Peptides against a protein of PDB entry 2QAS. Designs and how they scored, part 39

Target 1, 120 residues: chain A of PDB entry 2QAS
Amino acid sequence: PPEDLMQYEAMAQDALRGVVKAALKKAAAPGGLPEPHHLYITFKTKAAGVSGPQDLLSKYPDEMTIVLQHQYWDLAPGETFFSVTLKFGGQPKRLSVPYAALTRFYDPSVQFALQFSAPE

## One batch from the design tools (peptide; aimed at target 1 I66 V67)

Design b2_p27_6_s1 (made by RFdiffusion4, then SolubleMPNN; from b2_p27_6, 12 letters changed)
Fold by OpenDDE base, seed 2:
Structure b2_p27_6_s1 (fold): chain B 120 residues (1-120), chain A 27 residues (1-27)
Amino acid sequence: as target 1 above (120 residues)
Amino acid sequence: SSFLSPEEAAALNAKAAELAAQQRAAA
């Protein structure tokens, strides 16, 4: 097959990561997401740039899924990563996750799903 | 498209719920 010198597949994947960023920006806006929309986000916990409590990340050495629905605080979607405060075991924990670390994005309210390749 | 069939959604919903069980709000 012809050689793709444009690397269109990579461009397309990057564009789809933009969907996640945009969705998080909607979630961070006043009033949050329009109900019943909510987000399940899966990421590689050992990917470069992922940060959070060491004890928490150690419990999930491969992947972690977080849910952004009713119990999240200070969602800050940046240009290359987002950060958010969630409760684990009843205690607030701050996570920072680069969009490049994502492996899955899902909104069950409308059954919208995206999958991504993330570096180990 | 990126919108799943009912069957695909059901499977993913179940998995997502399990994976998210790690999150707990204060009682």
Scores: peptide ipSAE 0.281, ipTM 0.843, DockQ to the pose 0.044
OpenDDE base, seeds 1, 3, 4, 5: peptide ipSAE 0.069, 0.264, 0.276, 0.261; ipTM 0.649, 0.840, 0.843, 0.837

Design b2_p27_6_s2 (made by RFdiffusion4, then SolubleMPNN; from b2_p27_6, 15 letters changed; failed a check: too like the target's own chain)
Amino acid sequence: SSFLSAEEAAALRAEAAALAAAAAAAA

Design b2_p27_6_s3 (made by RFdiffusion4, then SolubleMPNN; from b2_p27_6, 13 letters changed)
Fold by OpenDDE base, seed 5:
Structure b2_p27_6_s3 (fold): chain B 120 residues (1-120), chain A 27 residues (1-27)
Amino acid sequence: as target 1 above (120 residues)
Amino acid sequence: SSFLSPEEAAALNAEAAALAAAAAAAA
């Protein structure tokens, strides 16, 4: 097949990452996500820009999934990354994840799923 | 179940579930 000099696949992936960003911005609104919507977000823990508890990231060196439903605080969806406070083992921890680190996004309420190719 | 209880959601984060585990829990 011909070489794609436009990099359409990459552009499409970037657009889909934009969906995640938009969804998180909705989740960050005062009322949160409209029930029963909730989010499963999977990302590469060693991807550039990922920041979080040392013990957590060390324990899960490849990928991990976080759930945004009921128990999350201070969700801050920026332009290139989002940060959120979640409880791990009952203790609140701050996690920062670039959208580029995402590998999966899922909303079970409407069975909406996205998968991404993330840098290794 | 496609929906999580507060306890289920907290448990997933508490365990920092892998993709496969989370998918199974949401099914």
Scores: peptide ipSAE 0.105, ipTM 0.690, DockQ to the pose 0.075
OpenDDE base, seeds 1, 2, 3, 4: peptide ipSAE 0.033, 0.038, 0.038, 0.026; ipTM 0.585, 0.643, 0.626, 0.551

Design b2_p27_6_s4 (made by RFdiffusion4, then SolubleMPNN; from b2_p27_6, 15 letters changed)
Fold by OpenDDE base, seed 1:
Structure b2_p27_6_s4 (fold): chain B 120 residues (1-120), chain A 27 residues (1-27)
Amino acid sequence: as target 1 above (120 residues)
Amino acid sequence: SSFLSAEEAAALNERAAALAAARRAAA
């Protein structure tokens, strides 16, 4: 096929990552997500810009999934990354995840799923 | 679809290995 100099596939992927950002912004708004919506978010733990507890990220050297339902705090969806506080081992931990690091997004309530290729 | 209680959601975050199975069950 002809060479795509416009990089349309990358544009499409970025647009779909925007869906995740928008969903997180809804989740961060007053009142949170409308029930029963909740989010499973998978990301590459070694992607540039990912930050969190070293022991946690070391435990999951490839990718990990977090669930945003009920037990999450201080969700802050920025323009390039989001941060959220979750409990691991009973302790609150802060994670920061660039949208570019995402590999999967899923809302079981409506069976809405997105998959992405993320840089290592 | 499948839904979680607060305790179930917390438990899944505690054990990330269970999340894929939970998603499949919820799909």
Scores: peptide ipSAE 0.070, ipTM 0.593, DockQ to the pose 0.078
OpenDDE base, seeds 2, 3, 4, 5: peptide ipSAE 0.062, 0.068, 0.070, 0.058; ipTM 0.589, 0.604, 0.577, 0.590

Design b2_p27_7 (made by RFdiffusion4)
Pose (drawn by RFdiffusion4):
Structure b2_p27_7 (pose): chain A 120 residues (1-120), chain P 27 residues (1-27)
Amino acid sequence: as target 1 above (120 residues)
Amino acid sequence: SALEEAAAYVLPAGQSAETTAPAPALP
């Protein structure tokens, strides 16, 4: 014991996914992130709400990490998901990722990191 | 479009072309 009927830990998890959304809004600002800040986003490829090229999604069965630093365009962070154009083998592609699909967040510049979808 | 802009973009020398990486190790 005790069983947590308030699910404080789960609420703290969701509250923290919001940091990712806030960080993506700064990155979507004209001029991008303040250097040397850049972002690693890890997400569940099969989590509902994610869309991308069928070929690309098949290459990454469960987890996929993307890096937002030198090559990303038209970052559009909505309130419930974000979409961004990235390059894979020199070929630009478009992704949409719900904040709910996120499992990790990392900025190597200040070594700030978050882990989600992990009740432990 | 964003796709056309990305296709035409030339990365400056010394910058990383990697847009994907293995998941980071976390504490």

Design b2_p27_7_s1 (made by RFdiffusion4, then SolubleMPNN; from b2_p27_7, 10 letters changed)
Fold by OpenDDE base, seed 3:
Structure b2_p27_7_s1 (fold): chain B 120 residues (1-120), chain A 27 residues (1-27)
Amino acid sequence: as target 1 above (120 residues)
Amino acid sequence: SALERAAAFVMPEGQSTATFAAPPVLP
């Protein structure tokens, strides 16, 4: 097959990460996501730039899924990462996750799913 | 498929976090 010097697949994957960013920006807007939309976001906990409660990240050393539906606060979707406050054991904790750390995105309300390769 | 694997992992309504060693697969 002919050689792809444009790296179209990589560009397409980056564009799809942009979908997650855009969805989170919608979620962060006043009023939040339109019901019944909600988001399952999975990421590598040891990926560069991931920040959060160290005890939690140590407890779950591979992948972690957060659900943005019932219990999340102060969602802040930046250009390279997003941050959000979640409750663990009833206590609010801040998570910061680069989009590059994502491995899965899912909205079960419309069965929309994305998968990504993330650094190990 | 990616959709099938994702659909297999649905968290309880009262929870907002979970973790796994590898992406879940439909039984």
Scores: peptide ipSAE 0.132, ipTM 0.650, DockQ to the pose 0.079
OpenDDE base, seeds 1, 2, 4, 5: peptide ipSAE 0.031, 0.017, 0.032, 0.026; ipTM 0.605, 0.520, 0.565, 0.532; seeds 2, 4 fail the geometry check

Design b2_p27_7_s2 (made by RFdiffusion4, then SolubleMPNN; from b2_p27_7, 9 letters changed)
Fold by OpenDDE base, seed 3:
Structure b2_p27_7_s2 (fold): chain B 120 residues (1-120), chain A 27 residues (1-27)
Amino acid sequence: as target 1 above (120 residues)
Amino acid sequence: SALERAAAFVTPPGQSTATFAPPPVLP
């Protein structure tokens, strides 16, 4: 097969990660997500750039899934990573996740799901 | 390809919901 010097597959993968970023930007806008939309986001907890409470990350040493529906605060979707505040045991915890660390994205309201490969 | 695999994972309307592991961590 001919050599792909354009790296189209990498571009396509990046575009799909862009869907997650765009969805989070919608979620961060005033008023939040339009109901009944909500987001399940799974990521590798040991991936480069992931940061958060060590007790929580230690509890989930491989992957964890967070749900952004009603109980999330200060969602900040940047260009390379997003951060969000979640309450665990009533205590607010800040979590920062690079888009490159994502492995799954799901909106059950419309059954929209994406799966990604992520570096360890 | 990775794109094809990702596209296959997108659940079309009318089909069963995807099951993810690990389960969600809720506040």
Scores: peptide ipSAE 0.032, ipTM 0.584, DockQ to the pose 0.047
OpenDDE base, seeds 1, 2, 4, 5: peptide ipSAE 0.031, 0.029, 0.024, 0.030; ipTM 0.592, 0.586, 0.553, 0.570

Design b2_p27_7_s3 (made by RFdiffusion4, then SolubleMPNN; from b2_p27_7, 9 letters changed)
Fold by OpenDDE base, seed 3:
Structure b2_p27_7_s3 (fold): chain B 120 residues (1-120), chain A 27 residues (1-27)
Amino acid sequence: as target 1 above (120 residues)
Amino acid sequence: SALERAAAFVMPPGESTATFAPAPVLP
């Protein structure tokens, strides 16, 4: 097969990561996500740029999923990463995740799912 | 699938995180 010097597949995957970013921006807007929409976001905890409490990341050494529905605060979706306050053991914890670290995105309300390859 | 199982998952009170097995490759 012909060699793809344009790397179209990579560009397409990046575009799909843009869907996650856009969804998070909607979630961060006043009023949050319109019901019943909510988000399951999975990422590699050891990926470059991931930042959070050591105890949390140690508990999930490979991947972890955060659920953005009722238990999240101060969601801040930037251009390359997002940060959010979650509760772990009942205690608020700040987590920062680059979009490049994501491996799965799912909105069960409409069964919309995306999967990504994330480097370690 | 892992995603289907995730759809049915309910977080315990006071928790925002969980771990799921790898999901199958999407078509």
Scores: peptide ipSAE 0.041, ipTM 0.602, DockQ to the pose 0.099
OpenDDE base, seeds 1, 2, 4, 5: peptide ipSAE 0.030, 0.024, 0.035, 0.037; ipTM 0.575, 0.551, 0.591, 0.599

Design b2_p27_7_s4 (made by RFdiffusion4, then SolubleMPNN; from b2_p27_7, 8 letters changed)
Fold by OpenDDE base, seed 4:
Structure b2_p27_7_s4 (fold): chain B 120 residues (1-120), chain A 27 residues (1-27)
Amino acid sequence: as target 1 above (120 residues)
Amino acid sequence: SALERAAAFVMPAGQSTATFAPPPVLP
């Protein structure tokens, strides 16, 4: 098997993570995402840099998927992580997720999906 | 590869913001 010294796979993953960041920036813009676009975001809950309500993260010790469609607030897509306020059990909670923690990204409206390898 | 893994899969559509377990792994 040929040896890849360029690490193209890693570069491709990083580029695709950029798509997620860009999509979240669109979602954070005034007016939000253009309908009917909405986002399913899956991430490793124990990945470095992930922060949020501990009871929730304990409920999902490996991975969890959040849906950004109608009820999300203060979406802030930063350079290395994004944060968003979501209601869990009726209570607003702040969740911060590094892009490196993502394992899946999906927009059901157009069936666009991405999968990533993420550190545990 | 990352590109190969970028494949469409079915998830519940039209859901308001919520939390779910990860969807099934794509074949």
Scores: peptide ipSAE 0.033, ipTM 0.597, DockQ to the pose 0.176
OpenDDE base, seeds 1, 2, 3, 5: peptide ipSAE 0.023, 0.025, 0.028, 0.032; ipTM 0.505, 0.534, 0.580, 0.547

Design b2_p27_8 (made by RFdiffusion4)
Pose (drawn by RFdiffusion4):
Structure b2_p27_8 (pose): chain A 120 residues (1-120), chain P 27 residues (1-27)
Amino acid sequence: as target 1 above (120 residues)
Amino acid sequence: SSVGPPWTPEQEALAREQTAALAEALI
């Protein structure tokens, strides 16, 4: 015991996914992130709401990490998901990722990191 | 590269520590 009927830990998790959304809005600002800040986003490829080239999604069965630093265009962080154009083997592609699909967040510049979807 | 490598054990440990501290403050 005790069983948590309020699910405080789960609420704290969701509240923290919001940091990722807020960080992506600063990155979507004209001029991008304030250097040397850059972002690693890890997400569940099969989580509902994610779309991408069928070929690319098949290459990454469950988890996929993307880096937002030197090569990303048209970052569009909606309220419930974000979409961004990245390059894979020199070929530009478009992704849409719900904040609910996120499992990790990391900025190597200040060593700030978050882990989600992990009730432990 | 636009693709990130798998997370290391050190990064995982850091993420857990920092997430736990923030979650406790929020609760």

Design b2_p27_8_s1 (made by RFdiffusion4, then SolubleMPNN; from b2_p27_8, 8 letters changed)
Fold by OpenDDE base, seed 5:
Structure b2_p27_8_s1 (fold): chain B 120 residues (1-120), chain A 27 residues (1-27)
Amino acid sequence: as target 1 above (120 residues)
Amino acid sequence: SSIGPAPTPEELALAREQTRALMEQLI
């Protein structure tokens, strides 16, 4: 096929990442996610802009999955990344993840899933 | 713990299929 100089596929991928951002904004709104919705978010731990507890990130050198259901606080979905407080080893830790680092988004309550390509 | 399990093969397949279907509709 002819070369796509517009890179429509890449634009479509970015649009789909917008679904994750929108979902997180819903989760961060007063009242949180409507039951029983909850989110599994998988991301590349070494992607640019990822920040969090060094001991935790070193334990997962490739990908990590976090669950946003009952044990999260101060979810802050920005325009390019989101941050959230999670408890690891009983201590609250702040995690920041660019949307570009995501590789999977899943809501098991309705079996909605997305896959993304992220930098290696 | 807020750490979740890695996606299962079935979940990965679902993610791929749903993503593909959405992208095919957009482009």
Scores: peptide ipSAE 0.240, ipTM 0.826, DockQ to the pose 0.675
OpenDDE base, seeds 1, 2, 3, 4: peptide ipSAE 0.232, 0.184, 0.222, 0.225; ipTM 0.817, 0.722, 0.814, 0.817

Design b2_p27_8_s2 (made by RFdiffusion4, then SolubleMPNN; from b2_p27_8, 8 letters changed)
Fold by OpenDDE base, seed 4:
Structure b2_p27_8_s2 (fold): chain B 120 residues (1-120), chain A 27 residues (1-27)
Amino acid sequence: as target 1 above (120 residues)
Amino acid sequence: SSIGPAPTEEELALAREQTRALAEELI
């Protein structure tokens, strides 16, 4: 097949990362996501810009999946990254995740899924 | 609508570390 010098796939993925950002902004708005929508978000834990407790990130050296439904706090979706507080073992942990670190986005309620190639 | 597969079982297992009861209702 012909070589794609336009890098259309990369363009498409960049555009689709905007869906994640938009969804998180909806989740962070008053009232949260409309039921029954909720989010499974998977990201590379060693990607540049990912931050959180060392013990937590060390537990998930490759990828980590978080759920945003009922048990999350202080969701702050920025333009290049989002931060959120989640409980692990009953303890609140603050995570900061660049959108570029995402590998999967999934809303089970409507079976909407996105997959991304994320750098290490 | 989807582009790419749903989360793997491993990914779902990781998710259950955060919200076990809720996650179990979804799978």
Scores: peptide ipSAE 0.090, ipTM 0.621, DockQ to the pose 0.044
OpenDDE base, seeds 1, 2, 3, 5: peptide ipSAE 0.039, 0.088, 0.086, 0.071; ipTM 0.607, 0.640, 0.641, 0.625

Design b2_p27_8_s3 (made by RFdiffusion4, then SolubleMPNN; from b2_p27_8, 8 letters changed)
Fold by OpenDDE base, seed 5:
Structure b2_p27_8_s3 (fold): chain B 120 residues (1-120), chain A 27 residues (1-27)
Amino acid sequence: as target 1 above (120 residues)
Amino acid sequence: SSIGPAPTAEELALARAQTAALAAALI
């Protein structure tokens, strides 16, 4: 088969990361996600650009999953990363995650799932 | 809490399959 000089597969994979960004922007809008939609987001905690509380990241040295349903605040989806406030140990903690650090996106309400490779 | 469990093998298989399907033309 001929060589794909356009790299369509890579472009398609990048576009699928855009689904996560778009979903988070919907979640950040007034009123949040339409019920019963909610998001499970898994990411590599040691990936470049990930920042958050040391105690939380130490507890999850490889990857962790956050649930965006009822217990999150100030979700701010940017163009390259998103940040969100979660309560851990009863205290609000700010987490910032580049989209490139994501390994899984899942909406159990409709069983929609995506998987990505993430650099460390 | 906003911390969730790690994905199961089945969930990862589903995610991989859906990602592949969406990134490919279906006939």
Scores: peptide ipSAE 0.247, ipTM 0.810, DockQ to the pose 0.643
OpenDDE base, seeds 1, 2, 3, 4: peptide ipSAE 0.224, 0.083, 0.235, 0.029; ipTM 0.803, 0.639, 0.811, 0.537

Design b2_p27_8_s4 (made by RFdiffusion4, then SolubleMPNN; from b2_p27_8, 9 letters changed)
Fold by OpenDDE base, seed 5:
Structure b2_p27_8_s4 (fold): chain B 120 residues (1-120), chain A 27 residues (1-27)
Amino acid sequence: as target 1 above (120 residues)
Amino acid sequence: SSIGPAPSEEELALARAQTAALAAALI
């Protein structure tokens, strides 16, 4: 098979990651997501650039799913990563996740799902 | 990578770590 010098598959993945970034920017805007939209986001906890409390990340050595619906604060969607404050055990924790670390994006309100491959 | 299947029960279970109510699971 011929070599794909255009890297179309990578471009397609990046385009789809752009959907997640755009969705998070909508979620971060005043008023948040339009109801009933909310987001389930899964990422590799050991991926490069992922940061958060050691005790929390240690509990999820492979993947972790977070929900952006009722309990999230200070969502900051940057161009290469997003950060957000979530409560675990009643305590606020700050997470920073590169879009490249994502493996799953889901909005159950419309059953929209995306799946990604993420390196460690 | 592109549009994929809905989250598994395992993926949903991970989200329960947050102090928040999860959306109802699909029937």
Scores: peptide ipSAE 0.106, ipTM 0.660, DockQ to the pose 0.043
OpenDDE base, seeds 1, 2, 3, 4: peptide ipSAE 0.028, 0.065, 0.093, 0.098; ipTM 0.549, 0.636, 0.650, 0.649

## One batch from the design tools (peptide; aimed at target 1 H70 Q71 K87 F88)

Design b2_p28_1 (made by RFdiffusion4; failed a check: too like the target's own chain)
Pose (drawn by RFdiffusion4):
Structure b2_p28_1 (pose): chain A 120 residues (1-120), chain P 28 residues (1-28)
Amino acid sequence: as target 1 above (120 residues)
Amino acid sequence: THAELLAALDAAAAAGPGAATDSTADST
């Protein structure tokens, strides 16, 4: 015991997904992130709401990490998901990722990191 | 409704210019 009927830990998890959204809005600002800040985003490929090239999604069965630093265009962070154009083998592609699909967040510059979808 | 408002805000999300580089490497 005690069983948590308020699910405080789950609410704290969701509240913290919001940091990722806020960070992506700064990155979507004209001029991008304030250097040397850059982002690693890890997400569940099969989580509902994610779309991408069928070929690319098949290459990454469950988890996929993307890096937002030197090579991303047209970052568009909506209120419930974000979309971004990245290159894979030199070929530009478009992704849409719900904040609910996120499992990890890391900025190597200040070593700030978050882990989600992990009730432990 | 609240869900309709969220869908409208998502549809109106502005795209930022991002960062560019000349590379054939994956962005992973």

Design b2_p28_1_s1 (made by RFdiffusion4, then SolubleMPNN; from b2_p28_1, 11 letters changed)
Fold by OpenDDE base, seed 4:
Structure b2_p28_1_s1 (fold): chain B 120 residues (1-120), chain A 28 residues (1-28)
Amino acid sequence: as target 1 above (120 residues)
Amino acid sequence: SAAAALAAADAAAAAGPGRYSDTDADSL
């Protein structure tokens, strides 16, 4: 097969990461997500730019899935990363996750799924 | 049913070794 010097697949992946960003911006808007939409977002915890409590990230050294439905606060979707407050064992924790760290996005309400290859 | 399908999909998405935040089911 011919060599793809344009890296079209990577471009497509980046474009689809934009869908996640857009969805998070909708979630952060006044009123939040329209019911019954809610988001499951999986990311690599060791990816560059991921930040949060050390004990939490150390406890889950590969991937973590967060749920944006009821138990999330102060969602701030930036241009390159988003931050959000979630509860773990009842304790609020702040996470910052670059979109490049994402490996999975899922909205069960409409069974919309995206899968990404994140850097190792 | 639609409700059953949603519940199953939600449960599947929430389950697994990568799901670690407190469950939204606790708020229902």
Scores: peptide ipSAE 0.214, ipTM 0.691, DockQ to the pose 0.038
OpenDDE base, seeds 1, 2, 3, 5: peptide ipSAE 0.177, 0.199, 0.198, 0.195; ipTM 0.672, 0.687, 0.693, 0.691; seed 1 fails the geometry check

Design b2_p28_1_s2 (made by RFdiffusion4, then SolubleMPNN; from b2_p28_1, 12 letters changed)
Fold by OpenDDE base, seed 4:
Structure b2_p28_1_s2 (fold): chain B 120 residues (1-120), chain A 28 residues (1-28)
Amino acid sequence: as target 1 above (120 residues)
Amino acid sequence: SAAAALAAADAAAPAGPGRSVDSDEDSL
């Protein structure tokens, strides 16, 4: 097969990362996501730019999945990364995740799923 | 690839009689 010099797959993934960013911006609006929408977000914990509590990231050395449904605070979807406060065992923790670190995005309410290739 | 473990299980449960999502009232 001919070699793809345009890198169409990478461009397509970049476009789809825009969907995640847009969805998070909706989730960050007052009142949160429109019911029943909620988001499962999977990311590589060792990807460049990922930031959070060391103990939490150490517990999930490869990937971890977070859910934005009933309890999330201060969701800040930036242009290259988002940050969010979630409770782990009742304790609020701040996570910062570049969109490039994402490997999966899923909204079970409408069975919408995206998968991404994240860099090491 | 192995399935990623779900973290922040609290996020999937209502905070009280209702739910607490990102808002000025619920902001930390």
Scores: peptide ipSAE 0.066, ipTM 0.612, DockQ to the pose 0.077
OpenDDE base, seeds 1, 2, 3, 5: peptide ipSAE 0.055, 0.055, 0.039, 0.059; ipTM 0.608, 0.649, 0.638, 0.648

Design b2_p28_1_s3 (made by RFdiffusion4, then SolubleMPNN; from b2_p28_1, 11 letters changed)
Fold by OpenDDE base, seed 2:
Structure b2_p28_1_s3 (fold): chain B 120 residues (1-120), chain A 28 residues (1-28)
Amino acid sequence: as target 1 above (120 residues)
Amino acid sequence: SAAAALAAADAAAAAGPGRYSDSDEDSL
């Protein structure tokens, strides 16, 4: 097959990662997401730039999914990563996740799903 | 499908494998 020197697939993936960033910015706005919208975000815990409590990340060496609905605080969507405070076993934990680490994005309210390839 | 934890079956399946942060129910 002909060689794609434009790397269209990669550009498309980056554009779709932009959807996640935009959605998180909406979630971070005053009042949060418009109900009933909420987000399930799955990411590789060992991906470069992922940061959080060692015990938590060690507990889930491959992937974990976080839920952004009501139980999240201080969501900060940056240009390359987002950070958020979530509870695990009742304990608040701060996570920092690069958008490049994401493998899945899902909004159950409208059944909107995205899937990404993240580096091992 | 998915290693669901503290989430609706539909959401868990679509969200993929792994563990979840505490749900609203867990935090109440």
Scores: peptide ipSAE 0.094, ipTM 0.664, DockQ to the pose 0.048
OpenDDE base, seeds 1, 3, 4, 5: peptide ipSAE 0.043, 0.032, 0.046, 0.031; ipTM 0.618, 0.609, 0.610, 0.613; seeds 1, 3, 4, 5 fail the geometry check

Design b2_p28_1_s4 (made by RFdiffusion4, then SolubleMPNN; from b2_p28_1, 12 letters changed)
Fold by OpenDDE base, seed 2:
Structure b2_p28_1_s4 (fold): chain B 120 residues (1-120), chain A 28 residues (1-28)
Amino acid sequence: as target 1 above (120 residues)
Amino acid sequence: SAAAALAAADAAAPAGPGRYSDTDADSL
């Protein structure tokens, strides 16, 4: 097949990662997400730039899913990564996740889903 | 493709038990 020097697939994936960033910015706005919207975000825990408590990340060495509905605090969606405080077993934990680390984004309320290939 | 990934993402397997952050129910 013809060689794609434009790398359209990669550009399309980057654009879709922008959807996640935009959604998180909406989630971070006053009042949070409009009900019943909420977000399931899956990411590779060993991807470059992922940071959080060692015990948590060690427990899930491949990937994990976080839920943003009501039990999240201080969501800070940056340009290359987002950070958020979540509870695990009742304990608050701060996570920082680059958008490039994402493997799945899902909003069950409207069954909107995105899937990404994250660096190994 | 990205379009195919969007269309097929709904079929992705859910994370296993305990692979999620706490839900509202977990905090009650």
Scores: peptide ipSAE 0.175, ipTM 0.675, DockQ to the pose 0.054
OpenDDE base, seeds 1, 3, 4, 5: peptide ipSAE 0.063, 0.075, 0.050, 0.033; ipTM 0.613, 0.610, 0.608, 0.598; seeds 1, 3, 4, 5 fail the geometry check

Design b2_p28_2 (made by RFdiffusion4)
Pose (drawn by RFdiffusion4):
Structure b2_p28_2 (pose): chain A 120 residues (1-120), chain P 28 residues (1-28)
Amino acid sequence: as target 1 above (120 residues)
Amino acid sequence: SSGVEDPAFDPNEYEAYMEQAAAEAKAA
């Protein structure tokens, strides 16, 4: 015991997914992130709401990490998901990722990191 | 623009860099 009927830990998790959304809005600002800040985003490929090239999604069965630093265009962080154009083997592609699909967040510049979807 | 491009960065290395970044994110 005690069983947590309020699910405080789960609410704290969701509240923290919001940091990722807020960080992506600064990155979507004209001029991008304030250097040397850049972002690693890890997400569940099969989590509902994610869309991408069928070929690319098949290459990454469950988890996929993307880096937002030198090569990303048209970052569009909606309120419930974000979409971004990245290159894979020199070929530009478009992704849509719900904040609910996120499992990790890391900015190597200040070593700030978050882990989600992990009730432990 | 809502993006960033670095002409000095080779886009064909991006996938290799993603693998490194995944390891670093898990370690963090």

